# Peptides against a protein of PDB entry 3EFO, part 212

Target 1, 262 residues: chain A of PDB entry 3EFO
Amino acid sequence: SQLADLYKSCETDALINFFAKSAFKAVLHQPLKVIREILVNQTAHMLACYRKNCASPSAASQLILPDSMKVLPVYMNCLLKNCVLLSRPEISTDERAYQRQLVMTMGVADSQLFFYPQLLPIHTLDVKSTMLPAAVRCSESRLSEEGIFLLANGLHMFLWLGVSSPPELIQGIFNVPSFAHINTDMTLLPEVGNPYSQQLRMIMGIIQQKRPYSMKLTIVKQREQPEMVFRQFLVEDKGLYGGSSYVDFLCCVHKEICQLLN

## One batch from the design tools (peptide; made by RFdiffusion4, then SolubleMPNN)

Design b2_p26_8_s4 (from b2_p26_8, 9 letters changed)
Fold by OpenDDE base, seed 2:
Structure b2_p26_8_s4 (fold): chain B 262 residues (1-262), chain A 26 residues (1-26)
Amino acid sequence: as target 1 above (262 residues)
Amino acid sequence: DFEKHLEELLKKIEEELARRAERAAA
């Protein structure tokens, strides 16, 4: 009963913040491989304990997660794929140091957004609605060649455009006739003045609001080179530098839990 | 069996992530 109450009181965002700061502190005096292993083991142990002591009887083949930690593996996988915990030569020391220091000072809300960005399908915007569009999962599978998506993680903002984005939306946002005419070197959207442009700017403003850092806007065209940078923020996909997809990570955690319970 | 269960779980996770996104935007 006490354990059950404990799990009910746990907040995934707080846990991820704690694990991130702990791991990033440990980077200074422990091998990255060990840190990653510890994070996976801790995740498995917490969930195994719940399965053993708190969960109702169920098939051993099922992954049973407490409601309070249902998305913990998602964020943990994002943490594991962060450049700070990767020993890849493609990642500069400066970048790792920069992100490490940023996360070390982040509150729970900031780290939550940092590790799992908001991905908004702005091509579905209702200009008559004051509500933000529903965020989609940060995966390439949720993108559409006909779509336009806004991604934000508290530090960066991306406007991704599919190769088949509607010309009317392109004109509405950029005041150009087609996808090919979009200048990706711009860091600010033009003030076109139509309802769609105004709505998009409002959304961007809402996202920027209450964030400690000003997010630089990067315009990304599908199938162009800068898209590779954008894809790194699709955190549920397999990472560019060898990180697991979320699904693969879940399977890994499940296997580890089963091993702990046997 | 596990695959089906996982799909259901992923759906629930998606819903939770959506709720979190909404709260973060408020």
Scores: peptide ipSAE 0.324, ipTM 0.854, DockQ to the pose 0.778
Fold by OpenDDE base, seed 1:
Structure b2_p26_8_s4 (fold): chain B 262 residues (1-262), chain A 26 residues (1-26)
Amino acid sequence: as target 1 above (262 residues)
Amino acid sequence: DFEKHLEELLKKIEEELARRAERAAA
């Protein structure tokens, strides 16, 4: 059917780019609450239509998603929790305005990374390999106190260090003897000159080369105050100011779909 | 059971996110 073909051709990244720009434009003339409601409604209707007209018959309790839209709810939840649509007091008006304007000019690839950051387990680096470590889900549940993680969203870059991160890696990256000696005011990593340091710098360079904006590096120690800012980029987690976790959002969407189909 | 179904779906989504991340890194 024509509808089935449409869903097969739909790409999540393009849809999110469209929804983001549409919503961010609407901010100028519609209440934020209304915009968020529209986005949720559009998501539910789109998926309900698929369930009704394109999916194989199944139990009503099942959440059926098109293969091409498997991650759409993830990104939609990220959009809904963005500071432009969910204003947070810790974010200045200027910052919100800046992000709004940036997204309005972003291509599909840039907006994808902006809404769902890359979170890389740096402590698993193989210095003999040129391959980047596999990204993990953007959630606190994927962090480890023994780990070191790099987060990038095209605008910001964070190096997060667990309280029990390996001293040998700390020495390799920062040329200091322990976690306590790391200076978090640095915006550049020192050129220590060992294989691990070089590998990390290479990875950071690769990430930066693909982005149109220069990302400032922020070093974050677990359990220190700046970690709160870092955690805002763990987009799958529950937000502090009304944003839902991804799982909660998925359940919400499921309920909406059921209501539309009953 | 919805919970079981959700777990299976989340696993598939995680796999897809991993594939996407790999493509973005190449």
Scores: peptide ipSAE 0.313, ipTM 0.851, DockQ to the pose 0.771
Fold by OpenDDE base, seed 4:
Structure b2_p26_8_s4 (fold): chain B 262 residues (1-262), chain A 26 residues (1-26)
Amino acid sequence: as target 1 above (262 residues)
Amino acid sequence: DFEKHLEELLKKIEEELARRAERAAA
């Protein structure tokens, strides 16, 4: 089977790409509920097989994942919560069709970024370093009211600002005196010219240059209405449309694995 | 017990995600 062959390769990014395309193709022929169930079952079977045949003996209560698939569940949950696989009236048909078509043409690198965005703590930037800051988990729990975060998924780029973002950083990025003065209607950062601004622009450039699509920048203030759009990209959180948090999903997968092995 | 395990696993996952991000930057 295709699943068996993929299991032998044991590469999460390729698997997610495959599952995504398979599922998004299936939406034309099968109910969404069935597709979601299949994805969960396939995930559970794959991981159960690993535990049964490859993993060292461990406590039954533990979820054992191969290194190559350590992040498979989180990506799978992201896939399951994608608008293409959700039958909610709040999601337009056009949006579903658009995302479906995009993913169907995505390579492995593009799809993984699409499903699990990069969330970078920009407020921690070292202007003397050429390295990107370490990405954090895509969850509200990883945000801070004092922080500034850049989120990118290959299609969209967001700059999220906490209500208590440092005024000096706000000044450095936007050339305005305070959070309240930031214009969220802008789609481009001003060319302020200071080292921090330059570093941020460089980072944005690095992120952009590796992607086939030009990402529009959206500036988001915490606690403002547009933040809801941004929160949809915090894929580990409970979805707006009823999708599970990653933790809940992980528990679900664990339960399914246990059922398969016992 | 499971909760503690889950927390540890989540930490490892976070570390893996960080490594992936670093590779993406290279």
Scores: peptide ipSAE 0.293, ipTM 0.837, DockQ to the pose 0.732
Fold by OpenDDE base, seed 3:
Structure b2_p26_8_s4 (fold): chain B 262 residues (1-262), chain A 26 residues (1-26)
Amino acid sequence: as target 1 above (262 residues)
Amino acid sequence: DFEKHLEELLKKIEEELARRAERAAA
């Protein structure tokens, strides 16, 4: 059927890019609340249509997503929690304008990374392997006090250090004896020259490759004030300035779909 | 039984996000 073919051909990244640009254009002439509601409704309607017409019979308690859109709610929630769509006084007009303009010019590949960052467990690196570590979910629950994580969204790069990060890794990366000695004002990693340092730098280089903007590196220590900025990029969590966790958003979407199907 | 279904869905989503991350890095 035409509907089945449509859902098979749908690409989440393209949809998110479209929705983002449409929403960010709309902020100039529509209230933010209305824009957010439209996005949620569009998501629910699209998924409800699939559930009704394309999905196999299932219990009402099931949230059935097409394979092509299984991560659509994730990115949609990220979009909804973006500062451009949040009416919070803590967010400066300049920041809103800046991010709005950036997204308006982003391609599909750039926008998907922008809305959902890569979070890499650097502490798990095997210096003998050329493979990149697998990204983890962008949530506080995936961090560990013993871990070191690299986060990148195409515009910013963060190196997050747990309070109990291994001293040997700290020494390897920063050439200092302990967590307390790390200078967070640095925007460049030192040229330590050991295999771990070299591998980390290589990974950072790979992440930077093919990205249109040079990502500034920010060193973040757990439990220090700058970590608050970092946590805003943990997009699956409840945002600092509002917005649902991803789990809560899924529940919301499910509820909306059920209402549409009743 | 939404909780159980949600867990399964989250697992699938995590796998897809991992694949996307790999493509983004390549």
Scores: peptide ipSAE 0.327, ipTM 0.856, DockQ to the pose 0.765

## One batch from the design tools (peptide; made by RFdiffusion4, then SolubleMPNN)

Design b2_p27_3_s1 (from b2_p27_3, 11 letters changed)
Fold by OpenDDE base, seed 1:
Structure b2_p27_3_s1 (fold): chain B 262 residues (1-262), chain A 27 residues (1-27)
Amino acid sequence: as target 1 above (262 residues)
Amino acid sequence: SSHLSITFVDGKPLEEDVEKLLAPLEE
């Protein structure tokens, strides 16, 4: 059917770009609460329509998604949790305006990275490999106290270090003997010159490549105050200043779909 | 299959289904 073909051809990254720009434009003339409600309704309606017209009958206890939209809900939740759409006094007007303007000019590739960051386990690096390590989901559940992770969203880059990260890796990256000796005020990694350091720098270079903005590097130690900023980019988790976890969002979408179809 | 499914039990999605859904993000 024509409708089935439409869902098959759907590109999630393009949809998110469209929804983001539409929502951020609407901020100028509609209340934030209304904009968020519209986005949720649109998501539910799209999926309800698919279930009704393109999928075989299923139990009400199931949420059915076309393959082309398997990651649409997580990106939509990230959009809903963006500071531009949150009604929180802790978010400055300047920050809202800045991010709104940035997103309004982003292409499809830029916006997908912006809303769902790339999180890489650096502690698993193979110095002989030219491939990037496999990304992990942006959730605290994927972090390890023994691990080192690099996070990038096209605007910011974070190097997160667990409290029990390997001393040999710390020495390799920072040329210091232990976690306690790492200076978090630095915005550039030292040129230590060993294979691991070179590999990490190469990875950072690859991530920066083809991005329109130069990403500032922030070094983050687990359990220190700056980690709170880093945790805001773990977008699958519950937001500090509001916004649902991904699981909670799925529940919300499922409930709304059921209401639409019953 | 052209679609994926998430089963809800007691108002919560099954963890295994969520993992399956988001697996592409870790590829």
Scores: peptide ipSAE 0.570, ipTM 0.940, DockQ to the pose 0.803
Fold by OpenDDE base, seed 2:
Structure b2_p27_3_s1 (fold): chain B 262 residues (1-262), chain A 27 residues (1-27)
Amino acid sequence: as target 1 above (262 residues)
Amino acid sequence: SSHLSITFVDGKPLEEDVEKLLAPLEE
């Protein structure tokens, strides 16, 4: 059917770009709560329409998504949790205004990375490989106390270190004896010169490449206060200031679809 | 398959279905 073909042609990254710009424009004239409700409703309506008109009948206990929109819910949740739509006390009005303006000018690739960061397990680096390590999902469940992770969203870059990070890697990256000796006030990694340090710097360079803005590096130690800022970028998790987890959002969308189809 | 599905049990989505949907994010 024509409608089925339409859904097949829809790409999540393009949709999120569109929804983000639409919502961020609406911020000037509508309450944030209303905008968030509209986004949820639009998501539910799109998926309800697909289920009704493009998919075979299924049980009410199932959420059906076309392949082209399989990750739409997670990105939509990221959009809903953004500081422009979900105001947070630690974010100033000026910062929200700045982010709003940035997103209004972002292309599809930039907005995709902005809303769902890239999270890389640096502790698994193969110094003999020229490829980036495979990204992991942006959730605390993917972190480990023994691990080191690099997170980037096109504007910010974080290097997160577990409390049990290998001393050898710490020495390789920072040229210090232990986790306790790492200075988190630094915004640049030292040029230690060993293969591991060189590989990490190369990876950071690749991530920075072709990005419109220079990403400031923040070093974060697990269980220290600055880690709370880092955790806000783990977008699949429940936020500290009212943002839903991805799982909770799926439940919400499913419930609304059921209501629409009843 | 042209579509994917998530099954809900006791108001919660099955973990295996969620993982299947989000697998591309780790590729």
Scores: peptide ipSAE 0.563, ipTM 0.938, DockQ to the pose 0.830
Fold by OpenDDE base, seed 4:
Structure b2_p27_3_s1 (fold): chain B 262 residues (1-262), chain A 27 residues (1-27)
Amino acid sequence: as target 1 above (262 residues)
Amino acid sequence: SSHLSITFVDGKPLEEDVEKLLAPLEE
């Protein structure tokens, strides 16, 4: 059907770009709560329409997603949790305004990365490989105290270190003997010159080359105060200031779809 | 298949379905 073809042609990244720009434009003349409600409603309506018109009958207990939109809910939740739509005390008005303006000009690839960061387990780096490590989902559940992770969203870059990060890697990256010696005030990695350091720098370079803005690097130690900022980028998790977890959002969307169809 | 599904039990999605759905994010 024509409608089925439409859904097949829709890509999540394009949709998120559209919804983000629409919502961020609406911020100028509509309450944030209303905007968020509209986004949820639009998501539910879109998926309800698919279920009704494009999918075979299924149990009410199931949320059906077309393949092209299988990750739409998670990205939508990220949008809903963005500081432009969900005010956070740690984010200044100027910063929110800045992010709003940036997103309004972002292309599809940029906005996708902005809302759902790339989280890379760099502690597993193969120094002989030029390939980026496989990304992990942006959730605390994917972190490990023994791990070192690089997070990038096109504007910011974080290097997160677990409390039990391997001393060898710490020394390789920072040229210090232990986790405790890492200076988190630094915004540049030292040029240690070993293969691991070089590989990490290369990876960071690759990530940076694909983005139009220079990403500031923030070093984050697990369990230190600045980690709270980092955790805000773990977008699948429950937010500190009212943002839902992905699971909670799925429940919300599912309930709304059921209400629309029943 | 042309679509994916998440099954809800007692108002909560099955973890396995969620993981399956989001697996591409880790590829």
Scores: peptide ipSAE 0.556, ipTM 0.938, DockQ to the pose 0.813
Fold by OpenDDE base, seed 5:
Structure b2_p27_3_s1 (fold): chain B 262 residues (1-262), chain A 27 residues (1-27)
Amino acid sequence: as target 1 above (262 residues)
Amino acid sequence: SSHLSITFVDGKPLEEDVEKLLAPLEE
């Protein structure tokens, strides 16, 4: 059907870019609560329409998504959790204005990375390989105390270190003997010169080459206070400022779809 | 056209279904 073809042609990255810009434009003349409700409603309506017109009958206990929109809900939730759409006094007006302006000018690729960061397990690097490690989902559940992870969203870059990070990797990256010796005030990695350090630098370079803005590096130790900032970029988890986890968002969308189809 | 499904039990989605849905993010 024509409708089925339409859904097949939809690209999540393009949709989220559109919704983001639309929502951020609406901020100027509509309450944030209303904007958030509209976004949820639009998501539910799109999926309800698909279920009704393009999918075979299914149980009410199931949420049905077309292949083209597999990751639409997660990106939509990320959008909803963005500081521009959150009604929290802890977020400065300057920060809201800044991010709003940035997103309004972002292309499809930029907004995709911005809303859902790339999280790479650096501790799994093969120094003999030129390939980037496979990304993991942006959730605390994917982190490990023994791991080292690089997170990038096009604007910021974080190097997160578990409390039990391997000393040999710490030595390789920072040229210090232990986790405790790492200086988190650093914004640049030292030129250690070993293969592991070179590989990490190469990866960071590749990530930076794809982005129009220079990303500042922040080194984060697990269980230290600055880790709270890093955790905000684990977008699948519950947000500090009231944003839903992805699972909770799915529940919300499912409930709304059911209501629409009754 | 192919689709994916998430089954809800007691108001929560099955973990395995969520994992399947988000698998492309880890590829």
Scores: peptide ipSAE 0.554, ipTM 0.936, DockQ to the pose 0.873

Design b2_p27_3_s2 (from b2_p27_3, 12 letters changed)
Fold by OpenDDE base, seed 2:
Structure b2_p27_3_s2 (fold): chain B 262 residues (1-262), chain A 27 residues (1-27)
Amino acid sequence: as target 1 above (262 residues)
Amino acid sequence: TPHLSITFVDGKPLESDVEELLKPLEE
């Protein structure tokens, strides 16, 4: 059908860019609560329409998504959890204005990375490979105390170190004997010169490539105060300022679709 | 049209279905 073809042609990255810019434009004239409700409603209506008109009958206990929109809900939740749309006193007006302006000028690829960061397990690097390690989902469940992870969203870059990170990797990256000796005030990695250090620097270079802004590097130790900032970028988890987890959001969307169709 | 589904049990989505849905994010 014509409608089915329309859904097949949709791309999540383009949709989230559109929704983000539309919502951020609306911030100037509508309450944040209303904007968030509209975004949820739009998501539910799109999926309800697909279920009703484009999909075979399914049980009410199922959430049906077209292939082109598999990751739309997760990106939509990330948008809803952005500081521009949150009504929290801890978020300054200046920060909201800044991020709003940035997103309003972002292309599809930039906004995709901005809302859902790239999280790479650096501790699994193959020094013989020229390929980037496979990304993991942005959730605490994917972190490990023994691991080292690099996170980037186009504006910020974080190197997160577990409390039990391998000393040999710490030595390879920072040229210090242990986790306790790492200086988190540094914004640049030292030129250690070993294969592991070179590979990490190469990866960081690739991530920075073709990005419009230079990403500042922040070193984060697990269980230290700055880790709280890092955790805000684990977008699938429950947000610090009241944002829902992805699982909770899926439940919300499913419930609303059921209400629309019943 | 190709589609994916998430099954809800006791108000929670099946973990396996969620993992399958978000698999593209790990590529």
Scores: peptide ipSAE 0.598, ipTM 0.944, DockQ to the pose 0.900
Fold by OpenDDE base, seed 4:
Parts: C-alpha cells; structure tokens; sequence
Structure b2_p27_3_s2 (fold): chain B 262 residues (1-262), chain A 27 residues (1-27)
C-alpha cells in the first residue's frame, strides 16, 4: 500500500529534524505545554496509524514500530527534553534562544547528533585501530567508574572520567599520576605524545570532522559538581529539569496509542 | 513489513525488547 511505502521511506533523522524545527518555530506563538503535547500526540498518531494500517494484528500490550522508526521514540523524547521546550526557571531565556536558533539552522545529521549525543568508551581504545569504538547508549547505566568516556553532540565535547579510571590511561591522556591530579579547568588535552594520547586525539578529530562548529572540550570527573552538566546529555535518563526517562516516555506513548486504537 | 516490538508487562516495557530496539545506537 501507499501508506506502507511511506513508512518504509521514512527516516528518523529527517523526521526529528522536521519535528524539532516545527516545534521550535511554534515556541514563538504557542505555550510550551501545548507544543510538548502535540509532539507526543504526533508520535502516537504516527505509530497508531502504522499499527492499524500497516502491521499485522498484535497484542495491545505491544508497541509496534516500523523498522525505519525504531529509534524515533528515543529521539522524540530527547527533543521533548530539550531546554527550548522546557519551561523551567533554571534554564535561562538566553540559553533557550541560543539553542533554538542553532537547531533552526541544523541539517539532518547535525540535529540527530545534537539531540542524541555520541558516547564513546575511550577506555576500550585499541591504539592500533583506525576505527571509532562502538558507541554506548546515553545513560548513566552505561558508564562505569573504571571507564573513560567521550561524549559529543556537535556543540560540546565532554571527556568523562570515572573515579576508578585506570591510572595508566590517566597518565597517558593527562600526564598526571592519578585521578585526583586531573585539572578539570583545561579545555585542551595536553600533547603527551604517546600512542594512546594520539589515538584519542585522532578520535576527537574524526568526531570534529564535518561538524559546522568547533566543539568545546570539557573535562569531567565523576562525583564532582560539574558532572551534573555532563549528565544532562545522558538523554535516556530522567531529566534534571523534569524530562522523562526514555522508559517512562515509551510507557506514555504506548498508553496513548492504546487510547487511540481502543 | 519489517517491524520491531516492545512488550509491556504491568505497564513497563521488557528490558530485553528495549535493548534490542535501541541496538543501532550502539553500532
């Protein structure tokens, strides 16, 4: 059917770009609460329509997603949790305005990365490999106290260090003997010159490649106060400013779909 | 048509289904 073909041709990245720009434009003349409700409603309607018209009958206890939209809900939740759509006093008007303008000009690839960051386990690097390590999901549950992770969203780059990060890696990256000696005020990695340092720099370069903005690097130590900024980018988790976890969002979407389909 | 599913039990999605659904994010 034409409808089935439509869903097959849909790309999540394009949809998120569209929804983001549409929502951010709507901020100018609609209440944030309404915009968020519309986004949830649109998500539910799209998926309900698919279930009704394109999918085989299934139990009401199941959320059915076309393959092309399997990650749409997680990205939609990220959009909903963006500061532009949150009405919280902790978020300055300037920050909302800034991010709004940025997203309004972003291409498909840029907005995808912006809403769902790339989180890489740097502690697992193979210095002989030219490939990036496999990304992990943006959740605290994927972090480890023994690990070092690089997070990038096209605008910011964070190097997160667990409290039990390997001293040899710390030495390799920062040329200091221990976690406690790491200076989190630096925005550039030192030129240590060892293979691990060079590999990390190479990875950072690859991530920076073809991005329109030079990403500012922030060094984050686990359990220090600045880590809260980093945690805001763990978008699958419950948001600091009232955003839902991805699991909670899935529940919400599923309930709404069930209501639509009875 | 290719599709994926998440099964809900007692109002919560099965973790295994969620993990499978989001596997592309880890590639």
Amino acid sequence: as target 1 above (262 residues)
Amino acid sequence: TPHLSITFVDGKPLESDVEELLKPLEE
Scores: peptide ipSAE 0.595, ipTM 0.943, DockQ to the pose 0.886
Fold by OpenDDE base, seed 5:
Structure b2_p27_3_s2 (fold): chain B 262 residues (1-262), chain A 27 residues (1-27)
Amino acid sequence: as target 1 above (262 residues)
Amino acid sequence: TPHLSITFVDGKPLESDVEELLKPLEE
C-alpha cells in the first residue's frame, strides 16, 4: 500500500530534523507546553496510523514500530528534553536562543548527533585497530567506574573518567600518575605520544571531522561536580530538569496510541 | 512490513525489547 511504502521510506534522522526545526520555529509564537504536546501527539499519531493500517494485528500490550522508525521515539524524547522546549528557570533565555539558532541551521546528520550523542567506550580501544569502538547507549547504566568514555554531540566533546579508571590509561592519556592528578580544567589533551594517546586523538579527530563546529573538549571526573553537566547528555536517562527517561516516554507514547486506537 | 515490537508488562516495557529496538544506536 501507499501508506506502507511511506513508512518504509521514512528516515528517522530526517524526521527528527524536521520536527526539531518545526518545533523550534514554533517556539516564537506558541507556548512551549503546546509545542511539546503537539510533538507527542504527532509521534503517537504516526505510530497509531502504522499500527492500524500497516502492521499485523497485535496485542494492545505491544508498541509496534516500523523498522524505519525504530529509534524515532528515543530521538523524539531527546527533542522534547532539549532546553529549547523546556520551561525551566534554570535554563537561561540566552542558552535557549543559542541552541535554537544552532539547530535551525543543522543538517540531518548534525541534528541527529546533536539530539542523541555518540558515547564511545575508549577504555576498550585496540591500538592496533583502525576501527572506532562501538558506541554505547547514552545512559548512566552504560558507564562503568573502571571505564573511560568519550561523548560527542557535534557541539561538545566530553571525556568522562571513572573513579577506578585504569592508571595505565590515565597515564597514557594525560601523562599523570593517577586519577587524582588529572586536571579537569584543560580543554586539550596533552600530546603524550604513546600509541593509546595517538589513537584517542585520532578518534577525536574523526569525530570532529566534517562537523561544522569545533567541539569543545571537557574533561569530566566521575563524582565531581562537573559530571552533572555531562550527565545531561545521557539523554536516555531522566533529565535533571524534568525530562522523562526514554522508558517513561515509551510508556507515554504507548498509552496515547492505545487511546487513539480504542 | 518489517517492524519491531515492545511488549509492556505491568505498564513497563520489557528491557530486552527496548535493547533490541535501540540496537542501531550502538552501530
Scores: peptide ipSAE 0.594, ipTM 0.943, DockQ to the pose 0.890
Fold by OpenDDE base, seed 1:
Structure b2_p27_3_s2 (fold): chain B 262 residues (1-262), chain A 27 residues (1-27)
Amino acid sequence: as target 1 above (262 residues)
Amino acid sequence: TPHLSITFVDGKPLESDVEELLKPLEE
């Protein structure tokens, strides 16, 4: 059917770019609450239409997604949790304006990375490998106190160190004997020159490649105050300012679809 | 049309289904 073809051809990255720009334009003339409701409604309607017209009959207890949209909900939730769309006084007008303007100029590849960051477990690096480590989901559940992770969203880059991160890796990256000796005020890694350091720098270079903005590096120690900023980029988790977790969002979407179809 | 499904039990999605759904984000 014509509808089936439409869903098959749909690309999540293009959709999220469109929804983001549409929503951020609407901020100028519509209440934020209304914009958020529209986005949720649109998500539910698209999926309800698919279930009704393109999918075989299924139980009401199931949420059915076309393959082309399997990651659409997570990106949509990230959009909903963006500071531009949150009605919180803690978020400055300047920050809202800045991020709104940035997203309005982003291409498809830029916006997908912006809304859902890349999180890499660099403690698993093979210095002899030319491949990037496999990304993990942006959730605290994927972090480890024994691990070191690199997070990038196209604008910012974070190097997160677990409290029990391997001393040998710390020595390799920072040329200091322990976690306590790491200086978090630095924005550039030292030129240590060992294979691990070189590999990490290469990875950072690859991530920065073809990105429109130069990403500033922030070094974050677990359990220190700056970690709170880092935690905001773990977009699958519950937001600091009341944004839903991804699981909660899925429940919300499922409920709304059921209401539309029943 | 190829599709994926998430089963809800007691108002919560099955973890295994969520993991399968988001697998592309780890590739």
Scores: peptide ipSAE 0.592, ipTM 0.943, DockQ to the pose 0.889

